# Peptides against a protein of PDB entry 6MBK, part 212

Target 1, 240 residues: chain A of PDB entry 6MBK
Amino acid sequence: GFEMVNFKEEGFGLRATRDIKAEELFLWVPRKLLMTVESAKNSVLGPLYSQDRILQAMGNIALAFHLLCERASPNSFWQPYIQTLPSEYDTPLYFEEDEVRYLQSTQAIHDVFSQYKNTARQYAYFYKVIQTHPHANKLPLKDSFTYEDYRWAVSSVMTRQNQIPTEDGSRVTLALIPLWDMCNHTNGLITTGYNLEDDRCECVALQDFRAGEQIYIFYGTRSNAEFVIHSGFFFDNNSH

## One batch from the design tools (peptide; made by RFdiffusion4, then SolubleMPNN)

Design b2_p25_6_s2 (from b2_p25_6, 11 letters changed)
Fold by OpenDDE base, seed 1:
Structure b2_p25_6_s2 (fold): chain B 240 residues (1-240), chain A 25 residues (1-25)
Amino acid sequence: as target 1 above (240 residues)
Amino acid sequence: SSEIDEFIADLKKNAPPARLIPVLP
């Protein structure tokens, strides 16, 4: 029903290969295909995760490290997904000096500086952990862990992380949702939910899409400033 | 231990939000 396409102005997105009707279930992603905190714990990162309090306390950081480990693993199941991720992001961690100067006149500057500071502190902490911790020896990134790597992983998670239920539905966990997160954003209603019975994310069409049209979804209501800071999106018609 | 706890608390306070995927009924 859809294919991955590189759109000239929007980058990678999904295109309909047939007519899709509004409210039609066109996309689903089983839990086993998600990158989750649980999959991180079950990966090569697991031993370190079990010993590091920050990884345990912050699922977003666990996902960032999971993403880095899988990227560094040629045989990773998620290689096809990882290869679709941007190499750079329009998030504050990638802002040039001129962009930062522009934001100095706005309230967003505090969030920008906070992200820079926090990311740098996290990197410094984990650089030391990777160099010294016994359980880091098996990580494929041990000999190559740069700030650029960490910035990329953090930005990937920042822009794409989702809260989903645990398998038993008793708690929430964090997940990256492959394929689904390739949809570009438009205004509308939330059309994605988690089906616990089938243990999958389900997305229904926001509107009718014809064969050959790009499929858009609505990721949520945010101000344009919040989208820029947290999602790397800027949508002119977003309601404040 | 206290230093790590304070560090975690500071990091959490400024962590970007995750999107909520609602559970389907």
Scores: peptide ipSAE 0.530, ipTM 0.909, DockQ to the pose 0.861
Fold by OpenDDE base, seed 4:
Structure b2_p25_6_s2 (fold): chain B 240 residues (1-240), chain A 25 residues (1-25)
Amino acid sequence: as target 1 above (240 residues)
Amino acid sequence: SSEIDEFIADLKKNAPPARLIPVLP
């Protein structure tokens, strides 16, 4: 009922191929298609994950490394998804000096600096880990782990990570939701949930969409500062 | 060990939030 389209102003998004009614389940993504902390643990990253305290403690970092490993793997199942991801982001990690200056008058500046500092510290830590840890030798990124790579992965995860239930519903884990996260953002209500019985993310239409119209969803309310810092866009811009 | 724990704590303090996908009834 939809197709991926590169919209001129908004970049990639989903377009309806048929009329979709409000509240219609038009999109679902089974767990097996998600990039999760669990899939990271079950990947080539698994051995390193099992021995690195930061990877274990911070699922977002685990996802970032998972994303990097899969990107570096030509035969990765997620290559089609990864290829749809932006090559650069409007996150603070990509800010130019002038962009930082615009934020200096805002409370967001402290978070910007913190994010930059923390990301740099993470990179420095994992650079050493990748160079020295025995299990890192199996990683496709072993010989190519740059700050730019890490910045990209962290930003990808930062902008796209979701909390979903574990398979048994007892805990939450982190996931990237392919295809679903291609929807551009609009104001409205949350129309995405996780169906534990079918083990899938489900998205119902926020409104009626005609064939040929772009499908928008609402990802949630955040302050502009939070969107800039964590989503790479301003709330009023309807960017994703 | 304490150093890495402190490092993790510091990283967690400033970790970007993830969107909560609610569990459907």
Scores: peptide ipSAE 0.527, ipTM 0.911, DockQ to the pose 0.888
Fold by OpenDDE base, seed 5:
Structure b2_p25_6_s2 (fold): chain B 240 residues (1-240), chain A 25 residues (1-25)
Amino acid sequence: as target 1 above (240 residues)
Amino acid sequence: SSEIDEFIADLKKNAPPARLIPVLP
């Protein structure tokens, strides 16, 4: 058992409500609870998705739009999840001028500018699509699609997107994994996998956790630069 | 078509990576 807790420095995380043993399956998330490219296609976004080459070609953008549509839908199944997402991120798209200036002395600056450019271009493209495409009229974001909205969605996906198998296991697709992605990161080993038989993401405990302790998981290794660019934080045990 | 394909290609150059969730045996 675990509960969602707002930790002062780390934001939302999971806290154990009982003792959890190392390697214990403490958390699983069925496919039906995931935000996926497939769920995007099956949503109000589906008609537009079927007609837009970029949405079809870039699953991360499809997820970003899916997230925006669901956020704008009061009755969305994912509202409880969406409400747990940060309103702002430490990703380059949110960097202040001083942070960008600091990065000018680093190799990361090229990637930062690329993100700015790409995100702006995407926004400009989709702004036109939303204004002009017939299938966009049904989207809850039709009347309100700002760069801030798009920046948020892109950053949410950037920091949280996962590759998971398709239902038949023949391909990979992109997914946001609610509840699971609330775990804060620590150094360790990957303890999450996808169980195709039960059609769910499964997370086993990285270590013993006592009741009342925050549950941490390891999301994988990246360079500090990659964490800054894609996750918004530095990790001491990673190289640049 | 060519323009959008070029645009997609350009956008993909710096697309953020996704975490791989391994398939369990």
Scores: peptide ipSAE 0.529, ipTM 0.915, DockQ to the pose 0.861
Fold by OpenDDE base, seed 3:
Structure b2_p25_6_s2 (fold): chain B 240 residues (1-240), chain A 25 residues (1-25)
Amino acid sequence: as target 1 above (240 residues)
Amino acid sequence: SSEIDEFIADLKKNAPPARLIPVLP
């Protein structure tokens, strides 16, 4: 067992409530609890999705809009998950001028400017869509679609999106994985997979954890620059 | 249509990666 805890230095994480052994299946998340491109299509966003080529072509944008619609819906099933998400991120979309100037001496500056430019272009496009498209009138964000909302949703998806199989296993789709993505990161091996038979994401323990210890998982190998750009944090033990 | 296709191509080129969750055997 585990519990959600707000750690003083790391923010929200998972803490073991009992001893957990290495390779023990301690956490699983059924598909029905995931925020996916499919759940976006089946939501209030569905009519707009069916008519907008960008939403159809870019699952990450579909997830961002799904996240915004669910956040704006008081009775959303995902409200408990959404409330655990950061209100702000350390992604390039939130960089101040001094942070950007510091990065000008690095190869990362191109990616920073590209991300900012692309996000601004997306917002400008969708602002017009939300104002003019007939199916947008039913969206809970119709009168409250700001750049700040959009950059938050894009940053949330950018830092947390996962590729998972479709229900039939024939294709790959994008998903946010509630509860699982609360684990803080450590160096190690990937211990998360998707079980198609049980239709769930499964996480096994990277190591032994004692009762009361924080549970860490490995999300993948990235350079510190890639973590800053795509994950919004710096990890000291990553290669440059 | 062509303008939207070019826009999508530009956005996809610079889209942040998603984590791959492998299918279990």
Scores: peptide ipSAE 0.525, ipTM 0.910, DockQ to the pose 0.867

Design b2_p25_6_s3 (from b2_p25_6, 11 letters changed)
Fold by OpenDDE base, seed 2:
Structure b2_p25_6_s3 (fold): chain B 240 residues (1-240), chain A 25 residues (1-25)
Amino acid sequence: as target 1 above (240 residues)
Amino acid sequence: DEEVEEFIEDLKKNAAPARVIPVLP
C-alpha cells in the first residue's frame, strides 16, 4: 500500500500506492526488524556492552554503536534501513559557526553547547575504549572510529529513537523502527502503538490518503526549541 | 568507578528524549 520515495526538500518518505482510509492499519513492524538495545546486546557489540558501564546505562549510546557496527557490516540485516538514513543531519552537532552564533540570542544555545560538549566527551571516552578494550577488537569499526562516524550515529539515534515495551511488557527499551520512521511528520494525533500480542509496532493512517499522496504521521508534540535541538527543524504548526 | 558514574549522570541529564510508543490495549 506504500512505497519509499525521495521527495523534493523533504528527503525520503512514504507514498501511498493505493487509497488508504483513516484509521486503517497500513504499516506494522515486527520486533525482529527493530534495532533495539537487545539486538545490540546480541550483536558483535555484545561482549563490549557487557563490560562497559556507559553502554549499559545509556541505551541511546548502545543504539548509536549498534548502528555504527551494522553500518560497517556488509551483510547486516539492517543495511537497507541504514541506507535510507540521512548522511548528515540538521542537528546542532552539524551546525556551522554562524548558525551557532545566531542561536546565541536564543534559549536553545545552552542546550546546543551542552550537546556539543557531551558528544565530544562521549567520543573521547569511546575512542579510548575502542583502542584499548579487548572486546573492541571484534568490532568492525575498530580500525576506523571517527568523530564524524559518532556524530552521525548519535544524531541518527537522537532523531529516531523510540521507547517501546520489552517483549513481556514488563519494562521499556529503546528502538529504531525501520520503515515506520520513513514517514514524514505532520500535526495531528498519535496513530502508532505497540501490539504486544503480535509483538509489533502498528501504525494506522492519520487521515485518508489517496494513491500517490505522501503519507504523514504525527510523532508527538515538542516545542520548536526541542525540535531544533533533537530533530533539527522547526515545525510551523507546533502548538507547544 | 565514581568518575564514570558522574559522567553517566551528566550525559543522562542532557540526553535527547525518546518518543514513547504507547502499548496498545
Scores: peptide ipSAE 0.549, ipTM 0.900, DockQ to the pose 0.876; fails the geometry check
Fold by OpenDDE base, seed 5:
Structure b2_p25_6_s3 (fold): chain B 240 residues (1-240), chain A 25 residues (1-25)
Amino acid sequence: as target 1 above (240 residues)
Amino acid sequence: DEEVEEFIEDLKKNAAPARVIPVLP
């Protein structure tokens, strides 16, 4: 099927180990392998989640904390996935002075500042929570919760979060989709969907891929501004 | 807690959107 490969410039991606035909279901990820708000609730974070309004109200933050807790857990089921995540991102939270200066001429600057401000505020809030809340004592990040940690987690979620249906299909939840999100992006059509019957994310090939070729998928259309803000890069075929 | 609610609202305004994985038929 495929294998994980570290591609130059593109970082980690998936490479076909055999010929894959267009529209072939080559990749599926069962719900049990996803990092979701539900898995966060069922983790060591659960007790804190149940008592913190922000975690409850903002699934993305719940995922961020879930990611941090699992990263800090050597025996976490998701360690193999977490190890594939970038250690740093090109998101605005990581922007240097020159990058910010560049954005000053764009409409994105307001959003960049807002994101930075909000992230800082979130960190400050949760730092206090982690230090004072009884249910935070058992969290593996209790004694080590830095802004850098939080920035990383938030950026990881921001760039990789997906809305998927709940098990019964009645609602949506947020999820990180391991392995699937290793596919690098290309222009095309959405070829990923959630199969409720089998309770899994399914990805079909966008095109024919030969053995040895990198497998690309299309994650959706965003403006360049949105890519900068949420993905950390410009996409030439997108509007500014 | 109105303060927390206001904070949440403010945070949500700038939250990055998630990708929507469509439900298959």
Scores: peptide ipSAE 0.549, ipTM 0.900, DockQ to the pose 0.855
Fold by OpenDDE base, seed 4:
Structure b2_p25_6_s3 (fold): chain B 240 residues (1-240), chain A 25 residues (1-25)
Amino acid sequence: as target 1 above (240 residues)
Amino acid sequence: DEEVEEFIEDLKKNAAPARVIPVLP
């Protein structure tokens, strides 16, 4: 009931191909289509992941490398998704000098500098790993791993990463959710949840959409403390 | 490796949070 469209100003988004009613399940993404820490472990990155403590400890970095590896793989299942991702982001890592100067008068400057520093440190670390680690030889990024690549991947994950349950629901993991994250944001209620029985992310319509209208969703805030109930969706906030 | 642990901790404290996808009942 929807199609991918490149909208002016908004970029890529989803457009309804038929009338969609509020609370209608119009979009679902099975786990097998998600880019997860688990899929990273099961990819060409797996051997390196199994031996690198940072990759193991930081799922977001694992996803970033997974994204880079898949981007560099012509036959990657996720190529269609990756091609829809922005080439650059509005994250601090992409701030221009003037933007940074402007922020010098704000508390945000400390966060910006911290992000720059941390990202640079990560890059330096993994550059060395990629150059020297035996299992890195299998990575398609072996011969080309630039800061720009890393910045892009980190920013992609930073802006799009989601916490989802593991298959058995006993733990949480990180995931990028293709197709779903193409929806542009609007104000409203959370209408996305994970169906463990069917092992898929499910999104119900926030409102009525007519055929031809862009479909918007509310992503909410990036907080582990989010506790919203809508249309049977329940935030299981285990982070108390 | 204490150095690696310290590095990880430093990175974690400044990591951006992920969106939480709630589990459906």
Scores: peptide ipSAE 0.547, ipTM 0.898, DockQ to the pose 0.595; fails the geometry check
Fold by OpenDDE base, seed 3:
Structure b2_p25_6_s3 (fold): chain B 240 residues (1-240), chain A 25 residues (1-25)
Amino acid sequence: as target 1 above (240 residues)
Amino acid sequence: DEEVEEFIEDLKKNAAPARVIPVLP
Protein backbone atom coordinates (compact mmCIF):
# COMPACT_ATOMS: atom_id res chain seq x y z
CA GLY B 1 0.00 0.00 0.00
CA PHE B 2 3.01 2.33 0.29
CA GLU B 3 6.65 2.69 -0.68
CA MET B 4 9.68 4.54 0.62
CA VAL B 5 10.59 7.52 -1.52
CA ASN B 6 13.24 10.17 -1.31
CA PHE B 7 11.34 13.39 -1.87
CA LYS B 8 13.26 16.38 -3.21
CA GLU B 9 12.55 18.80 -0.39
CA GLU B 10 11.44 16.58 2.46
CA GLY B 11 13.91 13.72 2.21
CA PHE B 12 12.68 10.21 2.85
CA GLY B 13 8.95 9.67 3.21
CA LEU B 14 6.18 7.23 2.41
CA ARG B 15 4.17 7.36 -0.80
CA ALA B 16 0.88 5.59 -1.37
CA THR B 17 0.94 2.90 -4.06
CA ARG B 18 -2.84 2.64 -4.02
CA ASP B 19 -5.73 4.73 -2.85
CA ILE B 20 -5.89 4.78 0.95
CA LYS B 21 -9.04 5.89 2.71
CA ALA B 22 -9.19 7.97 5.85
CA GLU B 23 -9.04 5.84 9.02
CA GLU B 24 -7.79 2.83 7.07
CA LEU B 25 -5.14 0.79 8.86
CA PHE B 26 -2.38 1.08 6.31
CA LEU B 27 0.73 0.62 8.47
CA TRP B 28 1.61 -1.56 11.45
CA VAL B 29 4.92 -2.43 13.08
CA PRO B 30 5.21 -5.48 15.35
CA ARG B 31 7.18 -5.17 18.60
CA LYS B 32 9.87 -7.49 17.28
CA LEU B 33 10.81 -4.86 14.70
CA LEU B 34 11.07 -2.01 17.22
CA MET B 35 14.27 -0.80 18.79
CA THR B 36 13.40 -0.71 22.48
CA VAL B 37 15.09 -0.51 25.85
CA GLU B 38 14.36 -4.22 26.12
CA SER B 39 16.04 -5.00 22.81
CA ALA B 40 19.01 -2.95 24.03
CA LYS B 41 19.16 -5.08 27.19
CA ASN B 42 19.04 -8.22 25.07
CA SER B 43 21.84 -7.03 22.76
CA VAL B 44 25.61 -6.83 23.13
CA LEU B 45 24.92 -3.78 25.30
CA GLY B 46 23.14 -5.96 27.88
CA PRO B 47 26.08 -6.70 30.17
CA LEU B 48 27.06 -3.03 30.39
CA TYR B 49 23.45 -1.99 30.84
CA SER B 50 23.18 -4.31 33.82
CA GLN B 51 26.15 -2.59 35.47
CA ASP B 52 25.59 1.08 34.60
CA ARG B 53 23.05 3.04 36.60
CA ILE B 54 22.66 5.82 34.03
CA LEU B 55 21.78 3.39 31.26
CA GLN B 56 19.28 1.79 33.59
CA ALA B 57 17.74 5.08 34.67
CA MET B 58 17.60 6.80 31.29
CA GLY B 59 15.98 4.80 28.54
CA ASN B 60 16.74 7.45 25.94
CA ILE B 61 20.47 7.01 26.57
CA ALA B 62 20.06 3.25 26.44
CA LEU B 63 18.43 3.65 23.03
CA ALA B 64 21.22 5.96 21.89
CA PHE B 65 23.82 3.36 22.76
CA HIS B 66 21.68 0.67 21.19
CA LEU B 67 21.68 2.66 17.95
CA LEU B 68 25.44 3.08 18.09
CA CYS B 69 26.08 -0.59 18.73
CA GLU B 70 23.73 -1.70 15.97
CA ARG B 71 25.14 0.84 13.51
CA ALA B 72 28.60 -0.54 14.20
CA SER B 73 27.36 -4.10 13.59
CA PRO B 74 27.30 -4.97 9.87
CA ASN B 75 24.92 -7.87 10.43
CA SER B 76 22.48 -5.93 12.61
CA PHE B 77 18.83 -6.59 11.95
CA TRP B 78 18.23 -2.84 12.05
CA GLN B 79 20.82 -1.86 9.44
CA PRO B 80 18.13 -1.12 6.83
CA TYR B 81 16.40 1.19 9.30
CA ILE B 82 19.58 2.86 10.49
CA GLN B 83 20.54 3.62 6.89
CA THR B 84 17.34 5.65 6.53
CA LEU B 85 18.23 7.91 9.44
CA PRO B 86 19.73 11.31 8.74
CA SER B 87 23.49 11.53 9.06
CA GLU B 88 23.10 14.96 10.64
CA TYR B 89 20.31 16.84 12.37
CA ASP B 90 19.22 20.44 12.77
CA THR B 91 18.89 19.97 16.53
CA PRO B 92 20.57 22.39 18.94
CA LEU B 93 23.45 19.94 19.33
CA TYR B 94 24.43 20.82 15.78
CA PHE B 95 23.94 24.58 16.05
CA GLU B 96 26.72 26.84 14.98
CA GLU B 97 27.52 30.05 16.82
CA ASP B 98 25.38 32.13 14.48
CA GLU B 99 22.36 29.91 15.02
CA VAL B 100 22.79 30.13 18.77
CA ARG B 101 23.01 33.91 18.56
CA TYR B 102 19.79 34.00 16.62
CA LEU B 103 18.05 32.17 19.46
CA GLN B 104 19.49 34.39 22.19
CA SER B 105 16.46 36.64 21.86
CA THR B 106 14.16 33.73 22.71
CA GLN B 107 13.46 31.77 25.85
CA ALA B 108 14.60 28.67 23.99
CA ILE B 109 18.23 29.66 24.49
CA HIS B 110 18.28 28.27 28.01
CA ASP B 111 17.04 24.91 26.83
CA VAL B 112 19.55 24.90 24.00
CA PHE B 113 22.45 25.52 26.34
CA SER B 114 21.18 22.97 28.81
CA GLN B 115 20.82 20.31 26.14
CA TYR B 116 24.30 20.98 24.84
CA LYS B 117 25.83 20.93 28.31
CA ASN B 118 24.05 17.76 29.35
CA THR B 119 24.97 15.93 26.17
CA ALA B 120 28.61 16.88 26.60
CA ARG B 121 28.54 15.67 30.19
CA GLN B 122 26.95 12.39 29.15
CA TYR B 123 29.59 11.86 26.52
CA ALA B 124 32.40 12.55 28.97
CA TYR B 125 30.92 10.09 31.44
CA PHE B 126 30.40 7.30 28.94
CA TYR B 127 33.74 7.85 27.27
CA LYS B 128 35.32 6.93 30.58
CA VAL B 129 32.95 3.99 31.04
CA ILE B 130 33.71 2.60 27.59
CA GLN B 131 37.44 2.94 28.22
CA THR B 132 37.46 1.33 31.64
CA HIS B 133 34.48 -0.97 32.13
CA PRO B 134 35.13 -4.68 31.48
CA HIS B 135 31.79 -5.20 29.74
CA ALA B 136 32.55 -2.42 27.27
CA ASN B 137 35.32 -4.51 25.69
CA LYS B 138 32.80 -6.48 23.66
CA LEU B 139 31.03 -3.42 22.29
CA PRO B 140 31.64 -2.74 18.60
CA LEU B 141 32.16 0.93 19.46
CA LYS B 142 34.94 0.23 21.99
CA ASP B 143 37.67 1.71 19.82
CA SER B 144 35.47 4.25 18.05
CA PHE B 145 33.33 6.35 20.34
CA THR B 146 33.45 10.02 19.38
CA TYR B 147 31.35 12.96 20.41
CA GLU B 148 30.02 13.08 16.86
CA ASP B 149 28.81 9.51 17.22
CA TYR B 150 27.12 10.26 20.49
CA ARG B 151 25.61 13.51 19.26
CA TRP B 152 24.12 11.70 16.30
CA ALA B 153 22.66 8.90 18.40
CA VAL B 154 21.22 11.25 21.00
CA SER B 155 19.70 13.42 18.28
CA SER B 156 18.25 10.39 16.53
CA VAL B 157 16.58 9.25 19.73
CA MET B 158 15.48 12.74 20.72
CA THR B 159 13.68 13.27 17.43
CA ARG B 160 12.22 9.79 17.07
CA GLN B 161 11.69 8.19 20.49
CA ASN B 162 8.23 6.98 21.44
CA GLN B 163 6.67 5.83 24.67
CA ILE B 164 4.93 2.48 24.23
CA PRO B 165 3.61 -0.15 26.62
CA THR B 166 5.67 -3.12 27.69
CA GLU B 167 4.63 -6.49 26.30
CA ASP B 168 2.43 -7.22 29.30
CA GLY B 169 1.05 -3.68 29.33
CA SER B 170 2.01 -3.18 32.98
CA ARG B 171 4.59 -0.47 32.31
CA VAL B 172 5.81 1.89 29.64
CA THR B 173 9.08 1.77 27.75
CA LEU B 174 10.82 3.70 25.00
CA ALA B 175 10.99 2.65 21.38
CA LEU B 176 12.07 3.70 17.94
CA ILE B 177 9.47 2.67 15.39
CA PRO B 178 11.06 1.80 12.04
CA LEU B 179 9.17 2.55 8.82
CA TRP B 180 6.46 4.44 10.71
CA ASP B 181 8.80 7.28 11.62
CA MET B 182 9.55 7.81 7.94
CA CYS B 183 6.18 9.50 7.56
CA ASN B 184 6.54 13.24 7.32
CA HIS B 185 4.52 15.42 9.64
CA THR B 186 1.36 17.39 8.96
CA ASN B 187 -1.23 19.12 11.08
CA GLY B 188 -4.07 16.92 12.22
CA LEU B 189 -4.99 14.31 14.81
CA ILE B 190 -3.04 11.46 16.34
CA THR B 191 -3.81 8.36 14.28
CA THR B 192 -1.25 5.98 15.76
CA GLY B 193 -1.80 3.62 18.67
CA TYR B 194 -0.42 0.47 20.18
CA ASN B 195 -2.41 -2.74 19.88
CA LEU B 196 -1.48 -4.88 22.89
CA GLU B 197 -3.45 -7.90 21.72
CA ASP B 198 -1.52 -8.12 18.47
CA ASP B 199 1.58 -6.55 20.06
CA ARG B 200 2.09 -3.97 17.34
CA CYS B 201 2.04 -0.27 16.64
CA GLU B 202 -0.84 0.63 14.32
CA CYS B 203 -1.30 3.70 12.15
CA VAL B 204 -4.52 4.66 10.39
CA ALA B 205 -4.68 7.20 7.61
CA LEU B 206 -5.28 10.78 8.68
CA GLN B 207 -7.11 11.50 5.43
CA ASP B 208 -7.72 10.05 2.00
CA PHE B 209 -4.55 9.56 0.00
CA ARG B 210 -4.54 8.80 -3.68
CA ALA B 211 -2.04 6.53 -5.33
CA GLY B 212 1.16 8.46 -5.81
CA GLU B 213 0.55 10.92 -2.96
CA GLN B 214 2.86 11.28 0.00
CA ILE B 215 1.43 9.94 3.25
CA TYR B 216 1.58 12.37 6.14
CA ILE B 217 0.79 11.77 9.79
CA PHE B 218 0.47 13.96 12.85
CA TYR B 219 3.07 13.28 15.54
CA GLY B 220 1.63 15.69 18.08
CA THR B 221 1.11 19.34 18.93
CA ARG B 222 4.28 21.28 19.60
CA SER B 223 5.23 24.91 19.64
CA ASN B 224 7.76 26.19 17.17
CA ALA B 225 10.23 26.42 20.03
CA GLU B 226 9.62 22.78 20.91
CA PHE B 227 10.13 21.78 17.29
CA VAL B 228 13.46 23.59 17.25
CA ILE B 229 14.58 22.07 20.52
CA HIS B 230 13.25 18.56 20.06
CA SER B 231 12.89 18.13 16.30
CA GLY B 232 15.33 20.67 14.91
CA PHE B 233 12.95 22.46 12.57
CA PHE B 234 10.13 24.98 12.34
CA PHE B 235 6.73 23.90 11.12
CA ASP B 236 4.91 26.71 9.33
CA ASN B 237 1.50 25.16 9.79
CA ASN B 238 1.96 24.95 13.54
CA SER B 239 -0.52 27.02 15.53
CA HIS B 240 2.05 27.78 18.21
CA ASP A 1 26.03 6.05 44.61
CA GLU A 2 24.85 9.53 45.53
CA GLU A 3 27.05 11.15 42.94
CA VAL A 4 25.51 9.07 40.19
CA GLU A 5 22.00 9.78 41.41
CA GLU A 6 22.60 13.50 41.43
CA PHE A 7 24.01 13.31 37.94
CA ILE A 8 21.01 11.34 36.69
CA GLU A 9 18.62 13.86 38.20
CA ASP A 10 20.43 16.70 36.53
CA LEU A 11 20.35 14.97 33.17
CA LYS A 12 16.66 14.12 33.43
CA LYS A 13 15.62 17.73 34.02
CA ASN A 14 16.24 18.66 30.43
CA ALA A 15 15.60 15.42 28.62
CA ALA A 16 13.43 15.69 25.54
CA PRO A 17 10.06 14.03 25.98
CA ALA A 18 9.08 10.96 24.04
CA ARG A 19 5.99 10.87 21.89
CA VAL A 20 3.26 9.01 23.72
CA ILE A 21 1.72 6.26 21.64
CA PRO A 22 -1.69 5.63 23.18
CA VAL A 23 -2.77 2.11 23.98
CA LEU A 24 -5.67 1.08 21.80
CA PRO A 25 -8.79 -0.25 23.59
Scores: peptide ipSAE 0.549, ipTM 0.896, DockQ to the pose 0.846; fails the geometry check

Design b2_p25_6_s4 (from b2_p25_6, 8 letters changed)
Fold by OpenDDE base, seed 1:
Structure b2_p25_6_s4 (fold): chain B 240 residues (1-240), chain A 25 residues (1-25)
Amino acid sequence: as target 1 above (240 residues)
Amino acid sequence: DEEIEKFIEELKKNAPPARVIPVLP
């Protein structure tokens, strides 16, 4: 009932191929299609994950490395998804000097600097790990791990990561949700949930969409400041 | 080891939030 389309102003999004009614389940993504901390553990990254304390403690970083490994793997199952991801982001990690100067007049500047510093420190740490750790030898990124690569992966996860239940529902984990995260944002109500019985993420339509219309979803309530810091975009109706 | 744990604490403090996908009943 939908197709991927490149919208000039908004980039890639989903367009309805038929009329979709409000509250209709139009999109679902089974767990097996998600990029999760668990899938990272089960990938080529697994051996390193099992021995690195930071990867174990920080699910978002595990996802970032998982994303990098899969991007570097031509036969990766997630190649079609990865190819839809932006090559650059509007996150603070990509801010130019002028943008940073502008933010100096705001309270957000401290968070921007913290994010940049923290990411740089992470890169330095993992650069050393990749060069020295025995289990890093088989990683496809061993000879091509740049800060730009890491910045991209971190930003991808930052803007797209979701908290979902584990398979048994006893805990939570982090996931990237392919296809679903291609929907562009609008104001409204959250219409996405996780169905544990069917083990899938489910999205129902926020409103009626006619054939040919772009499908929008609401990802959650955030202030403009939070969007700038973590997502890189603004909404007029959000709190300032 | 202690340095790594301190670093992890800093990472947790500054970790970006994830969207919470609610569990359906």
Scores: peptide ipSAE 0.645, ipTM 0.947, DockQ to the pose 0.864
Fold by OpenDDE base, seed 2:
Structure b2_p25_6_s4 (fold): chain B 240 residues (1-240), chain A 25 residues (1-25)
Amino acid sequence: as target 1 above (240 residues)
Amino acid sequence: DEEIEKFIEELKKNAPPARVIPVLP
């Protein structure tokens, strides 16, 4: 009922191939297709994960490394998804000096600087780990781990990470949701949930969409400052 | 490693939020 399209203004998105009615379940993504902390643990990253305290403690960083490892793997199951991701982001890690200067007059500047600092420290730490840790030898990024790679992965996760239940529903974990996260954002109501019985993420249509129309979803309410910091986006009519 | 633990604390403090996908009833 939908297809991937590169829209002129918004980049990649989903377009309806048929009429979709409001509240219709038009999109679902089984857990097996998600990039999760668990899939990271079960990947080539697993041995390093099991011995690195930061990867264990920080699911978002685990996802970032998982994303990098899979990107560096030509035969990765997630290559089609990864190829749809932006090569650059509007996140603070990509801000030009002028953008930073502009933000100096705002409350967001402290968070921007913190993000720069923390990301740099993370990179420095993991650069050393990748160079010295025995289990890092298995990683496809062993000889190709740049700050550019890392900021891309961190930004990808920052803009796209989701909290979902574990399979048994007893805990929560972090996940990237392929295909679903290609929907561009609009104001509205949350129409996505996780079906534990079928073990899948389910999305129902926010409104009626006609064949040929772009499908938009509402990812949630954030302040504009939060969007700038974590999504690189302003949405004026967004309110809590 | 105490230094690593302190770093983790800082990372947690500054971790970007994840979108919460609600569990369907």
Scores: peptide ipSAE 0.646, ipTM 0.948, DockQ to the pose 0.864
Fold by OpenDDE base, seed 4:
Structure b2_p25_6_s4 (fold): chain B 240 residues (1-240), chain A 25 residues (1-25)
Amino acid sequence: as target 1 above (240 residues)
Amino acid sequence: DEEIEKFIEELKKNAPPARVIPVLP
C-alpha cells in the first residue's frame, strides 16, 4: 500500500501506492523489526551491555550504541533502515557557531551547553570503555568510534526514540520504529498505537490518501498526559 | 561506584524525552 520515496525538499517519506482510506490500518511494524533495548541486549553489544552500568541504566544510550553497531555491520538486518536516516540533524549538537551565538541571548543556551557537555562526557567515557573493555573487542566500531559517530547516534535516538510496552505489557522500553518513522509529520491526531495482542506497532491513516500521494502522520508530543482517546484516535487534550 | 552513579543521575536528569506510543485496547 506504500513505498519509500525520496521526496524533493522533504527527504525520505512514504508514498501511497493505492488509495488509502482514513482510519485504515495501512502500516504495522512487528516487534521483531524494531530496534529496542532488548534487541541491543541480544546483539553484539549484549556482552558489553551486561557489564556497563551506564548502558544498563540509560536505554537511550543503549539504543545509540545499538544503532552504531548495526550501522557498522554490513549484514545488519537494519541496514536498509539505517541508510534512510539523516546524516545530520537539527539538534543542538549540530548547531553552527552563529546559531550558538544567536542563542546566547536566550534561555536555550543553557540547554545547548548542557547537551554539549553531557554528550562530550558520554563520548569520553565510552571511548575509553570501547578501547579497554574485553567485550568491546567484538564491536565493529572499536577502531572507528568518533565523536561524530556518537553525536549522530545520540541525535538519531533523541529525535526518533519511542516508548513502547514490553512484550508482556508489564513495563515500558525504548524503541526505534523502522519504516513508520519515515512518515513525514503533519498536524492532526495521533493514529499510532501498540497492539500487544499481535505484538506490533500499528498506524492507521490520518486521512484519505490517493495513490501517489505522500502519507503524513502526526507524531504528537512526547508527553502522554496531553492526549485523550477519542474513537480510536489520540489527540491533544489542550486542543479538545 | 559513586562516580558512575552520580553520572547516571545527571544523565537521567538531562535525558531527552521519548515519544509515548499508547497501548491499544
Scores: peptide ipSAE 0.638, ipTM 0.945, DockQ to the pose 0.558
Fold by OpenDDE base, seed 3:
Structure b2_p25_6_s4 (fold): chain B 240 residues (1-240), chain A 25 residues (1-25)
Amino acid sequence: as target 1 above (240 residues)
Amino acid sequence: DEEIEKFIEELKKNAPPARVIPVLP
């Protein structure tokens, strides 16, 4: 019912190949297709994860490393997804000096600086870990772990991470949701949920879409400040 | 290690939010 399209102004998105009615379940993604903290633990990263306190404590960082390892793995199941991700982001980690100066007039500047500092410290920490830890020797990124790699992975996770239930529903975990996160954003209501019985993310149409129309979903309400800090852009329909 | 734990605390404090996908009935 949909296809991936590179739209001229919006980049990659989903286009309806048939008429889709409002509230119709048009997209679902089983857990096995998600990049999760659990899939990270079960990957080549698993041995290091089991030995590193930060990876264990910080699911978002675990996802970032999972993403890096899979990107560096030619035979990764997630290669098709990873290839759809932006090569660069508009997040504060990519801000130039002029952009930072512009934000100095806002209260968001403190969060921007904090994000930058923390990310740099994370990189420094993990650079040492990758160089010295025995379990890092098997990682495909062993000889190619740059700050640029790390900020890309961190930014990818920052902009795309989702909280979903664990398989048994007893806890929550973090996940990247391939295909689903290709939908561009519009104002509306949340139309995505997790079906525990079928163990999948489910997305219903926000509105009627005709064949050939781009499919938009609503990712949630955020202020412009939150978008700048966590998504890297201003959204006109949000409070500044 | 105390240093690592302090670092984790700082990381948690500044962790970016995740989108919450609600559990369907």
Scores: peptide ipSAE 0.641, ipTM 0.947, DockQ to the pose 0.855

